# Ledger of designs, part 28: peptides against a protein of PDB entry 4XPM

Target 1, 160 residues: chain A of PDB entry 4XPM
Amino acid sequence: VMLHSKNVKGFLENTLKPYDLHSVDFKTSSLQSSMIITATNGGILSYATSNNDVPKNSINEINSVNNLKMMSLLIKDKWSEDENDTEEQHSNSCYPVEIDSFKTKIYTYEMEDLHTCVAQIPNSDLLLLFIAEGSFPYGLLVIKIERAMRELTDLFGYKL
Target 2, 67 residues: chain B of PDB entry 4XPM
Amino acid sequence: DIKGTIAFDTHGNVIESTGVGSQRIEDIGDLSKVTLDAEGFAQVQGDSLLVHLYKRNDITLAVYTSA

## One batch from the design tools (peptide; aimed at target 1 D20 S23 V24)

Design b2_p17_6 (made by RFdiffusion4)
Pose (drawn by RFdiffusion4):
Structure b2_p17_6 (pose): chain A 143 residues (1-50, 63-86, 92-160), chain B 67 residues (1-67), chain P 17 residues (1-17)
Amino acid sequence: VMLHSKNVKGFLENTLKPYDLHSVDFKTSSLQSSMIITATNGGILSYATSNSVNNLKMMSLLIKDKWSEDENDTNSCYPVEIDSFKTKIYTYEMEDLHTCVAQIPNSDLLLLFIAEGSFPYGLLVIKIERAMRELTDLFGYKL
Amino acid sequence: as target 2 above (67 residues)
Amino acid sequence: SLDEFIEESLEAIEEKY
């Protein structure tokens, strides 16, 4: 199996949209970036930006390792279940940026959101959990 | 009138904040320790501002008004 | 939705207090 590059890219572009609430006077900026990366090497398979390409490669590998260290060392961590499939969502403060990362269930891929420091973590976690619900096609994707 | 709001999750992370809520994010540590009534309500205050709490679906809403 | 969730919670607080 292989990734449909254009559709995954379109998916990530859609995950960039900000929240804009009217019930209370609240709105976020859009995500700085959204990426799917390998859990193995931290290599980027696809990305979307609303800063530079060089900067994304560094951050991706860094979060891959931080996630890798946390995933087997016997911050916030949210256990999640999607259609009986399990994964975990981690938050990482990357300098002044807020990030969320989660392994796409049973896959060798990670989904990574990068937002400004003003983007509330709890909201970033909800955004990535719901976004993962749209990625059933990628569950079990093995390298 | 409503002077501000904060919504936060069970880990104490913020989902949204407005008004004085954005200036009082540090309140979450105390607010998250409040034990709610059987229906999920509580009222507490740190100063002249009254905090109304309601929690459902692992999300706590705090709204700030005067006492 | 999140907007609807917050609106319903605000209404519940208003009715209560």

Design b2_p17_6_s1 (made by RFdiffusion4, then SolubleMPNN; from b2_p17_6 with E7K S9G E14K Y17F)
Fold by OpenDDE base, seed 2:
Structure b2_p17_6_s1 (fold): chain B 160 residues (1-160), chain C 67 residues (1-67), chain A 17 residues (1-17)
Amino acid sequence: as target 1 above (160 residues)
Amino acid sequence: as target 2 above (67 residues)
Amino acid sequence: SLDEFIKEGLEAIKEKF
């Protein structure tokens, strides 16, 4: 089964759901945004947002999308720098992981008051990016994005 | 009685926090340095609360109790 | 799962201490 654009957006929308534990009284907020972007130029291929209070085709919606574009570009640039920096790859902000014999890295980045994490989809030109509120724990965010990537095997090896 | 919890990873990043644990995230620095027994347990006295530690699969769970 | 781990941990701590 191949992932089509419609399926990808639906997948990203599903990642927005809050993490709700039952063993303890703990529940997160929804992710603010979830995106698949290009590693080459930070272009957004697909995205989902939890902030749906903006009318379609409104100026506010345009500004919101533009904000996502800006954040994606900034994070892509930071990611690119870190991928070429051995010291950054060994910091506490970098989580090396292996999925189905493919190696990749998950990075956490503070963006003003937001918590973000980004990871290259294995052997691809694509990045998966989560943006959450500052109340969303980084450790959980990392777990969340790792598990999400495991569901994107159809995109492994995708080249632009 | 459990007053709160903190779960954190090997990077010192929070996975979850509840109760008083949510107000004691700074404890992770010290808790991460605690030597665990062969079964992955430890107990630490912190201020007026006891902290019970359990680590498995690179995740540490800290449980805060009054006694 | 994470939830299962926390549940197991709570039980384990209860038994240990």
Scores: peptide ipSAE 0.767, ipTM 0.950, DockQ to the pose 0.840
OpenDDE base, seeds 1, 3, 4, 5: peptide ipSAE 0.766, 0.766, 0.766, 0.766; ipTM 0.951, 0.950, 0.950, 0.951

Design b2_p17_6_s2 (made by RFdiffusion4, then SolubleMPNN; from b2_p17_6, 6 letters changed)
Fold by OpenDDE base, seed 1:
Structure b2_p17_6_s2 (fold): chain B 160 residues (1-160), chain C 67 residues (1-67), chain A 17 residues (1-17)
Amino acid sequence: as target 1 above (160 residues)
Amino acid sequence: as target 2 above (67 residues)
Amino acid sequence: SLDEFIKEGLEAIKKRF
């Protein structure tokens, strides 16, 4: 199935769902946000948020979107720095992964009290970004984003 | 018998935690250094609880029990 | 899956110890 704009939005919305284990009594919160942003300038191409109970075109909505834009830019900047830092790439916050013979890296970043992770969609100018509450464990967040990226093959190699 | 669990990856990051495990995340540092047997198992005495370890495919499961 | 792993691990530990 081809990933068009609407498909991507729906995909991101689906990633917001909490992770619920049944083997043990463990369930996460929903992701706060899920985004595809540009690696060049951190521009948001598509996004989904859990709290959608905000009136359209309201000041609160604008502030919310602006906050996402700010976070995406900051994370992009940090990602860019780390991509040029060998030491950071070998830290516990960096997960080298391979998807269909394409190599990429997943980074985890603490943003105030939020847990975030970001990964370059293989061979593309795009980043996938998850933002979760501090209670969302990083190891699980990494697993989640890796599995999500495996479903975004249509975006592999996407260049701006 | 199970008092809690912790699952963590090779980076020492939590995947899941339950029960007493959720209050013992700091144990991961020590647990990650435990030598496992050929089948991926180990048992470690952690203060008043026993910790049973199972590792497969870069994920370690720690199960806390009283015995 | 992760859930399957946890389940397998629990059973494996139970069997081993």
Scores: peptide ipSAE 0.775, ipTM 0.951, DockQ to the pose 0.840
OpenDDE base, seeds 2, 3, 4, 5: peptide ipSAE 0.775, 0.774, 0.775, 0.774; ipTM 0.951, 0.951, 0.951, 0.951

Design b2_p17_6_s3 (made by RFdiffusion4, then SolubleMPNN; from b2_p17_6, 5 letters changed)
Fold by OpenDDE base, seed 1:
Structure b2_p17_6_s3 (fold): chain B 160 residues (1-160), chain C 67 residues (1-67), chain A 17 residues (1-17)
Amino acid sequence: as target 1 above (160 residues)
Amino acid sequence: as target 2 above (67 residues)
Amino acid sequence: SLDEFIKEGLEAIKKKF
């Protein structure tokens, strides 16, 4: 089964939704951005972003896309470094997880005032990346991205 | 009687916080070191509040109460 | 789910203490 680009985009858009608990009075903001990028060079294959109030093809949209490209590259570089650093893999910012017998790692990174997390889609050349405001707690962000990856089984083993 | 809550993971990262719990995130450091009973419970006297702990499946819930 | 866990935890704590 192959995930079409339109399906992936829709999936990423859905991940932007706030996390709303009902057992307690707790609700997050929407994710700022959700992306699938290449682990090789940080290229963006698909993305979704909140604050869609920017006119299409406007200078503001171009700037926002360029900002995403920059962030994706920076996070990819940090991820690559950590994947080659045993100490970083045992740090508080690394969550080893197993999905359907596939092992992967979730990393949390602070970028300026933003909270981000990134994870390699199991056995693939792709990374899933969430970018949220600083008010979005890291523990919840990790849970969110893990559960999201469980729905991307079609991309497991995807090689460029 | 609940004044607030904090849920956190095994890395000490916040999952959710409400009420006074949102103002006491720094408590996680100490709360994570508390020894729980066989059922996953503990009770800790805080500043002026009582903290009730429940842990299951690598998530700890802390509930702040006055008594 | 997370919401279910919190709900269960709240009930469990209420019962325990």
Scores: peptide ipSAE 0.772, ipTM 0.951, DockQ to the pose 0.835
OpenDDE base, seeds 2, 3, 4, 5: peptide ipSAE 0.771, 0.772, 0.771, 0.771; ipTM 0.951, 0.951, 0.951, 0.951

Design b2_p17_6_s4 (made by RFdiffusion4, then SolubleMPNN; from b2_p17_6, 5 letters changed)
Fold by OpenDDE base, seed 1:
Structure b2_p17_6_s4 (fold): chain B 160 residues (1-160), chain C 67 residues (1-67), chain A 17 residues (1-17)
Amino acid sequence: as target 1 above (160 residues)
Amino acid sequence: as target 2 above (67 residues)
Amino acid sequence: SLDEFIKEGLEAIKERF
């Protein structure tokens, strides 16, 4: 199935779902946000948020979107720095992964009280970004984003 | 018998935690250094609880029990 | 899956100890 704009949006919305384990009594909250942003300037190409109970075109909506834009830019900047920092790439906050013979890295970043992780979609100018509450464990967040990226093969190699 | 669990990755990051495990995330530092046997198992005495370890495919499961 | 791993681990530990 081809990933078009609407498909991507729906995909991101699906990633918001909480992780529910049944082998043990463990269930996460929903992701606060899921985004595809540009690696060049942190521009948001597509996004989904859990809290959609905001009137359209309201000041609150504008502020919410602006907040996402700010966060995406900040995370992109940090990601860019780390991509040029060998030490950071060998920290516990960096997970080298391989998807279909394509190598990429998953980074975890604490943003105030939020847990975030970001990864470059293989061989592309795009980043996948998850934002979760502080209660969402990083190890699980990494697993989640890796598995999500495996479903975005249509975006592999995408150049702006 | 199980009082809680912690699952964590090779980076020491939590994957899941339940019961007393959720209050003992700091144990990961020590648990990650435990030598496992050839089958990926170990048992460690942690204060008043026993910690049973199982590792496979870069994920470690720690199970806390009273015995 | 992760859930399967946890389940397998629990059983494995139960059998081992």
Scores: peptide ipSAE 0.772, ipTM 0.951, DockQ to the pose 0.841
OpenDDE base, seeds 2, 3, 4, 5: peptide ipSAE 0.772, 0.772, 0.772, 0.771; ipTM 0.951, 0.951, 0.951, 0.951; seed 3 fails the geometry check

Design b2_p17_7 (made by RFdiffusion4)
Pose (drawn by RFdiffusion4):
Structure b2_p17_7 (pose): chain A 143 residues (1-50, 63-86, 92-160), chain B 67 residues (1-67), chain P 17 residues (1-17)
Amino acid sequence: VMLHSKNVKGFLENTLKPYDLHSVDFKTSSLQSSMIITATNGGILSYATSNSVNNLKMMSLLIKDKWSEDENDTNSCYPVEIDSFKTKIYTYEMEDLHTCVAQIPNSDLLLLFIAEGSFPYGLLVIKIERAMRELTDLFGYKL
Amino acid sequence: as target 2 above (67 residues)
Amino acid sequence: SLDEFIEEMLDAIKDKY
């Protein structure tokens, strides 16, 4: 099994959109970046930006390790269930940036959202949880 | 009139904020400790501003008005 | 939607208080 590079890229581009509420006068900026990376090496499989390529590689590996350390050391952590599949969503403050990371269930891949410091964490967590619901094709993806 | 709002989750993380809500994010620590009535409502205040609380689906909404 | 959900919560508060 392999990834359909163009469609995954398009998916990540779609996850970039900001929230724009009218019930209250509230709107976020769009995500700084959205990436799918390996849980193993932190290597980037696909990404979308709304800052540079060099900067994303560093952040990705860093969050991969932070996630790896938290995932087996016997911040916020949200246990989630999607169609009886389990995963965990972590938030990490990366300098002045807000990030969310979660393993795509039973897969060797992580989904990573990078937003500005003004993007509320609770909202970033909801965005990534719903976005993961659209990634059933990637559940169980093994390297 | 409504002076501001804050919505936050069970971890106390913010989902959205407006008005004085964005200036009073620190209120969440106290607000999250408020025990709501049987229907999910409460009213509390730190100062001249009245905070109306309603919680459903693990999301608490606080709206700020005058007392 | 999130917008509709927040609107319902605001309506509930208005009806209550």

Design b2_p17_7_s1 (made by RFdiffusion4, then SolubleMPNN; from b2_p17_7, 5 letters changed)
Fold by OpenDDE base, seed 3:
Structure b2_p17_7_s1 (fold): chain B 160 residues (1-160), chain C 67 residues (1-67), chain A 17 residues (1-17)
Amino acid sequence: as target 1 above (160 residues)
Amino acid sequence: as target 2 above (67 residues)
Amino acid sequence: SLDEFIAEMLKAIEEKF
């Protein structure tokens, strides 16, 4: 079953949920944002944010969306650079992964005081992007995005 | 009695940290180099804490105890 | 789940040491 925009939006909203590791009494905050963007120019195709205290169509919402647009563009640019940089692909900020025989990479990036990670949806023109607070550890963030991406098989191979 | 924990991946990035482990993230550098036994375990004596290590499926868990 | 996995690791450590 192919995912359409509404289903994707709901999926992204679900990814916002925090981790709660009862075994060790460790709990994270919710993700600040979760997005699917184009790998070509960083355009946002779908997004979710945990900050729902902003009224729709308000100036504050517009500003927040504009901020997301800027962040997505910056991260896309960094991702593009790293995809053409062998050294960066061997850093501890790059995780080569394989999902159902499809290969991709997960990158972690510091965005000001925020922790972010991004990954190309396998064989597609799309990137999945998570933005979290600085308290969200990178190792856990990587696990989170990998497991999330495994649920997006309908988008594998998607071309613009 | 557990005083804290650190879980980290093969890249040395934190997965979780609790208790005294949260204040000893810098230990990951050394802990990642510890030789594990055939079952994936090791024990490392620190300054005042004992660290119990176990690695499985690319995740290393460090448990800090007083003894 | 990750939590279950960590729980099992904790148990393994407890049994080992």
Scores: peptide ipSAE 0.805, ipTM 0.955, DockQ to the pose 0.944
OpenDDE base, seeds 1, 2, 4, 5: peptide ipSAE 0.805, 0.805, 0.805, 0.805; ipTM 0.955, 0.955, 0.955, 0.955

Design b2_p17_7_s2 (made by RFdiffusion4, then SolubleMPNN; from b2_p17_7, 7 letters changed)
Fold by OpenDDE base, seed 2:
Structure b2_p17_7_s2 (fold): chain B 160 residues (1-160), chain C 67 residues (1-67), chain A 17 residues (1-17)
Amino acid sequence: as target 1 above (160 residues)
Amino acid sequence: as target 2 above (67 residues)
Amino acid sequence: SLDEFIKEGLEAIEKRF
């Protein structure tokens, strides 16, 4: 009933794909990264990145992974702060959503020149995190992560 | 005759933009304040372009035309 | 879907104006 690591990885990889509209001539870049992290420590449980051209076990890969770890921790910290801040929860950077009667919130954060959004998987100790280029519009990023969360029902209620 | 589009959410964040709309993201501030009719439509005249608005399900679509 | 919304919106606007 739980998603295996391979399944989660594949899911995250699929989220990287550009959003391509056909009604109008609009297409985004791929997400830079997509991750499931712990809400407690910001630890990465699974991740996918568009930067797969780096040789395995290379210094560049290590640095990129370390960068992801840093970003995940920073975003987790910001998320944690906002979860305890009523004003932040009512800002334009917070989207309350309901999925299958479960309430959660999507937060948008700018990290340097990147656009990110994070959301707690409903009733779980897990966060879903998208990192995109600055050209990726926040409104679409929110829609994207909401739709993604709706496909992660197996992780609803997951506790560490 | 469409010169561009902008779709944005209730938070004023862009969902998509095309054509001249991509260069007029700043219009969202004013467009979001426009009163729509009962069917969710409005028309706003810009500097040189006409903006047609349609809102449904908390998403607003702005279509820029020359007339 | 979003694409469907935009399509419908374009058509609706065309019809309305």
Scores: peptide ipSAE 0.773, ipTM 0.951, DockQ to the pose 0.917
OpenDDE base, seeds 1, 3, 4, 5: peptide ipSAE 0.769, 0.772, 0.772, 0.538; ipTM 0.951, 0.951, 0.951, 0.671

Design b2_p17_7_s3 (made by RFdiffusion4, then SolubleMPNN; from b2_p17_7 with I6L E7K D15E Y17F)
Fold by OpenDDE base, seed 3:
Structure b2_p17_7_s3 (fold): chain B 160 residues (1-160), chain C 67 residues (1-67), chain A 17 residues (1-17)
Amino acid sequence: as target 1 above (160 residues)
Amino acid sequence: as target 2 above (67 residues)
Amino acid sequence: SLDEFLKEMLDAIKEKF
C-alpha cells in the first residue's frame, strides 16, 4: 500500500508550514524544502518548496530542481555512511525513534548555512528529508520530522 | 519578569529560544547537568540572571528572570 | 500540541517560583 503521488505531494507541501509557538513568543520560517527520496540512489520521488515565485519550466526552476537533486544525493550519501558508522549513530546528531513498533533514526546535517534532517521511513527504501534555514533550531526540526513520519504509515515497508 | 527562554531536548539541541535566551545558547551545556528535584524543577543563579528550570517528557524549559 | 505543552511548562514554572 502506498499513498497516491498527488497525496504525497500535498503532504509534503503541508510540512512546509512554520511553527508558531505563541506561548513563548517563538516562531520559525517555513521549511525551504521537503522531499521523499530513495535510500538507494538519492533520487527524488516527490518534493515541495516554499519559494514558488519562480515561473514553471523556466531556467531558474530547472536550476532549483537540479540543486535539490544535488542536495538529495549528498544527504543520501551522508545518511548511508552514518548508517554504517556506530560512532555517528551515538552522536547528538542521531535520534533513534520508534513509531508503531518500527525503529528508525533521525539525522541532522548542516549543509552550508542550511539546517537539514533526514530519516528513513520505517522498514522502507525511502527517506524523508527536510531543509530549513539556519535559524530553524535542530531540536525543533527533529520534532517536526518525527511527527510528520507518523502520518506516512502507508509508506512503511515500501520497497523499490 | 521573564527576560527570555530556552527549550532544549535530551541531546542538548535547541527547540526554541527567545529574549536573552537566544544569546545564551551556550548555557545548555551546564543547564543539562543541573540536578532537578523530585518534581523536575531547579533554580540556578547566574551572573546577573536567575534561571528557572523544568523538565518533563524529555524537554527542558529554562526561563531567565532578573530575580 | 507543542505550543500547549510549552505553555503548561511555563505555567508550572510561574507557579513553582
Scores: peptide ipSAE 0.807, ipTM 0.956, DockQ to the pose 0.939
OpenDDE base, seeds 1, 2, 4, 5: peptide ipSAE 0.807, 0.807, 0.806, 0.806; ipTM 0.956, 0.956, 0.956, 0.956

Design b2_p17_7_s4 (made by RFdiffusion4, then SolubleMPNN; from b2_p17_7 with E7K M9G D15E Y17F)
Fold by OpenDDE base, seed 3:
Structure b2_p17_7_s4 (fold): chain B 160 residues (1-160), chain C 67 residues (1-67), chain A 17 residues (1-17)
Amino acid sequence: as target 1 above (160 residues)
Amino acid sequence: as target 2 above (67 residues)
Amino acid sequence: SLDEFIKEGLDAIKEKF
């Protein structure tokens, strides 16, 4: 199955859903944003946001999108730096993972009280990026993004 | 009589927390150093709470009880 | 799943201690 742009958007929207445990009384907030961006220049290819109260084409929406663009660029830059830094790759903020024989890394980053994590889609020029509130635990965020990446096999090997 | 829980990964990052566990995230540092038995269990006496540990597949669950 | 693990752990701890 080949992922269409609309399918990717829907996928990202689905990742926004809160994590709800039933074995214990634990439920997270929804993700603030979920994005697929380019590893080369941090350009947003697709995104979803939990704030749907903003009218379309409004100034507030434009500002929100611009903010996402800025965050995307900043996180891409940090990711690029860490990919060339052995110390950062051995920190507790880096999770090496293997998906179907493909190796990648998940990084967690604090951004102005927001909890974020980013990972290169295996063998591709794309990054998957989650942005959550500070109340969202990093360990759970990592689990969430890893499981999400396992569903994006159609994007494995995607080159710009 | 569970008072709370903490689940954390091998990096010391929280996966979930409930009850008194959510107020004792700082315990992860010490709990991560506890030697588990062959079945993946341990028991640690705290200040006023007892912590029961279970680890499997790189995830540790800590359960806080009064005794 | 994570939820299943938590449940398993809770049961296992209850049984162990």
Scores: peptide ipSAE 0.764, ipTM 0.950, DockQ to the pose 0.927
OpenDDE base, seeds 1, 2, 4, 5: peptide ipSAE 0.764, 0.764, 0.764, 0.764; ipTM 0.951, 0.950, 0.950, 0.951

Design b2_p17_8 (made by RFdiffusion4)
Pose (drawn by RFdiffusion4):
Structure b2_p17_8 (pose): chain A 143 residues (1-50, 63-86, 92-160), chain B 67 residues (1-67), chain P 17 residues (1-17)
Amino acid sequence: VMLHSKNVKGFLENTLKPYDLHSVDFKTSSLQSSMIITATNGGILSYATSNSVNNLKMMSLLIKDKWSEDENDTNSCYPVEIDSFKTKIYTYEMEDLHTCVAQIPNSDLLLLFIAEGSFPYGLLVIKIERAMRELTDLFGYKL
Amino acid sequence: as target 2 above (67 residues)
Amino acid sequence: SIDDFISESLEAIKEKY
């Protein structure tokens, strides 16, 4: 099994969109970046930006390790269930940036959202949890 | 009139904020400790501003008005 | 949606208080 590079890239581009509420006068900026990376090496499989390529590689590996350390050391952590599949959503403050990361269930891949510091964490968590519901094709993807 | 709002989750993380809500994010620590009535409502205040609380689906909405 | 959730919660607060 392999990834359909163009469609995953299109998916990540779609996850970039900001929230724009009218019930209250609230709107976020769009995500800074959205990436799928390996849980193993932190290598980037696909990404979308709304800063630079060099900067994404460094952040990705860093969050991969932070996630790896938290995932087996016996911040916020949100246990989630999707169609009886379990994963965890972590938030990490990356300098002035807000980030969310979660392992795509039973896969060797992580989904990573990078947003500005003004993007509320609780909202970033909801965004990534709903986005993961659209990634059933990637559940169990093994390297 | 509504002076502001804050919505936050069970971890106390913010989902959205407007008005004075964005200036009072620190209120969440107290607000999250408020025990709501049987229907999910409460009213509390730190100062001249009245905070109306309603919680459903693990999301608390606080709206700020005058007392 | 988030917008609908917030709208409904605001209406519930208005009716209550």

Design b2_p17_8_s1 (made by RFdiffusion4, then SolubleMPNN; from b2_p17_8, 6 letters changed)
Fold by OpenDDE base, seed 1:
Structure b2_p17_8_s1 (fold): chain B 160 residues (1-160), chain C 67 residues (1-67), chain A 17 residues (1-17)
Amino acid sequence: as target 1 above (160 residues)
Amino acid sequence: as target 2 above (67 residues)
Amino acid sequence: SLDEFIKEGLEAIKKKF
């Protein structure tokens, strides 16, 4: 089964939704951005972003896309470094997880005032990346991205 | 009687916080070191509040109460 | 789910203490 680009985009858009608990009075903001990028060079294959109030093809949209490209590259570089650093893999910012017998790692990174997390889609050349405001707690962000990856089984083993 | 809550993971990262719990995130450091009973419970006297702990499946819930 | 866990935890704590 192959995930079409339109399906992936829709999936990423859905991940932007706030996390709303009902057992307690707790609700997050929407994710700022959700992306699938290449682990090789940080290229963006698909993305979704909140604050869609920017006119299409406007200078503001171009700037926002360029900002995403920059962030994706920076996070990819940090991820690559950590994947080659045993100490970083045992740090508080690394969550080893197993999905359907596939092992992967979730990393949390602070970028300026933003909270981000990134994870390699199991056995693939792709990374899933969430970018949220600083008010979005890291523990919840990790849970969110893990559960999201469980729905991307079609991309497991995807090689460029 | 609940004044607030904090849920956190095994890395000490916040999952959710409400009420006074949102103002006491720094408590996680100490709360994570508390020894729980066989059922996953503990009770800790805080500043002026009582903290009730429940842990299951690598998530700890802390509930702040006055008594 | 997370919401279910919190709900269960709240009930469990209420019962325990």
Scores: peptide ipSAE 0.772, ipTM 0.951, DockQ to the pose 0.905
OpenDDE base, seeds 2, 3, 4, 5: peptide ipSAE 0.771, 0.772, 0.771, 0.771; ipTM 0.951, 0.951, 0.951, 0.951

Design b2_p17_8_s2 (made by RFdiffusion4, then SolubleMPNN; from b2_p17_8, 6 letters changed)
Fold by OpenDDE base, seed 4:
Structure b2_p17_8_s2 (fold): chain B 160 residues (1-160), chain C 67 residues (1-67), chain A 17 residues (1-17)
Amino acid sequence: as target 1 above (160 residues)
Amino acid sequence: as target 2 above (67 residues)
Amino acid sequence: SLDEFIKEGLEAIREKF
């Protein structure tokens, strides 16, 4: 099944769901945001947010979207810098991973009080970006984004 | 009687934490240095609590107990 | 899965110690 725009949106919305373990009493908050952005300019191609209480076309909505755009751009810039920095690629904030023989990297970034995680969709000009509250553990965030990326095979190799 | 848990990865980042484990994230630094036996187990004394370690597939589970 | 790992670990620890 080809991943269309509506399907991507729905996919991202599903990633917002909290992680709930049953083996132990552990449950996370929902992700604040989940996005697919361009690796070139940090432009948002698709996004989902858990904060849906903002009226449409309101000033608050515009501000929220603008904030999301700013965050995506900042994270893209940091990602770009790290991709050209061997030392950063060997830090604890970088997770080299392989998905179906495609290599990529997962980066964790602290953005003020938020925990973020970003990864290039293999061989593509796209980044998958998760934004969570500070209570969301980085190790789990990495696992979450890796597993999510495994379901985005239709976007592998996507070029702008 | 489990008092808490911490699961963490090879980067020392938390995967999950419960109970007293949530208040002892700083223990990961020391726990990551513990030598495990051939089966992937270890036991260490952490102040007033015992910490039982199990590692498999690059994930370490720490279980805090009173004994 | 992660949940299964934790279950496995908990049981393994109970048996080990």
Scores: peptide ipSAE 0.769, ipTM 0.951, DockQ to the pose 0.875
OpenDDE base, seeds 1, 2, 3, 5: peptide ipSAE 0.769, 0.769, 0.768, 0.768; ipTM 0.951, 0.951, 0.951, 0.951

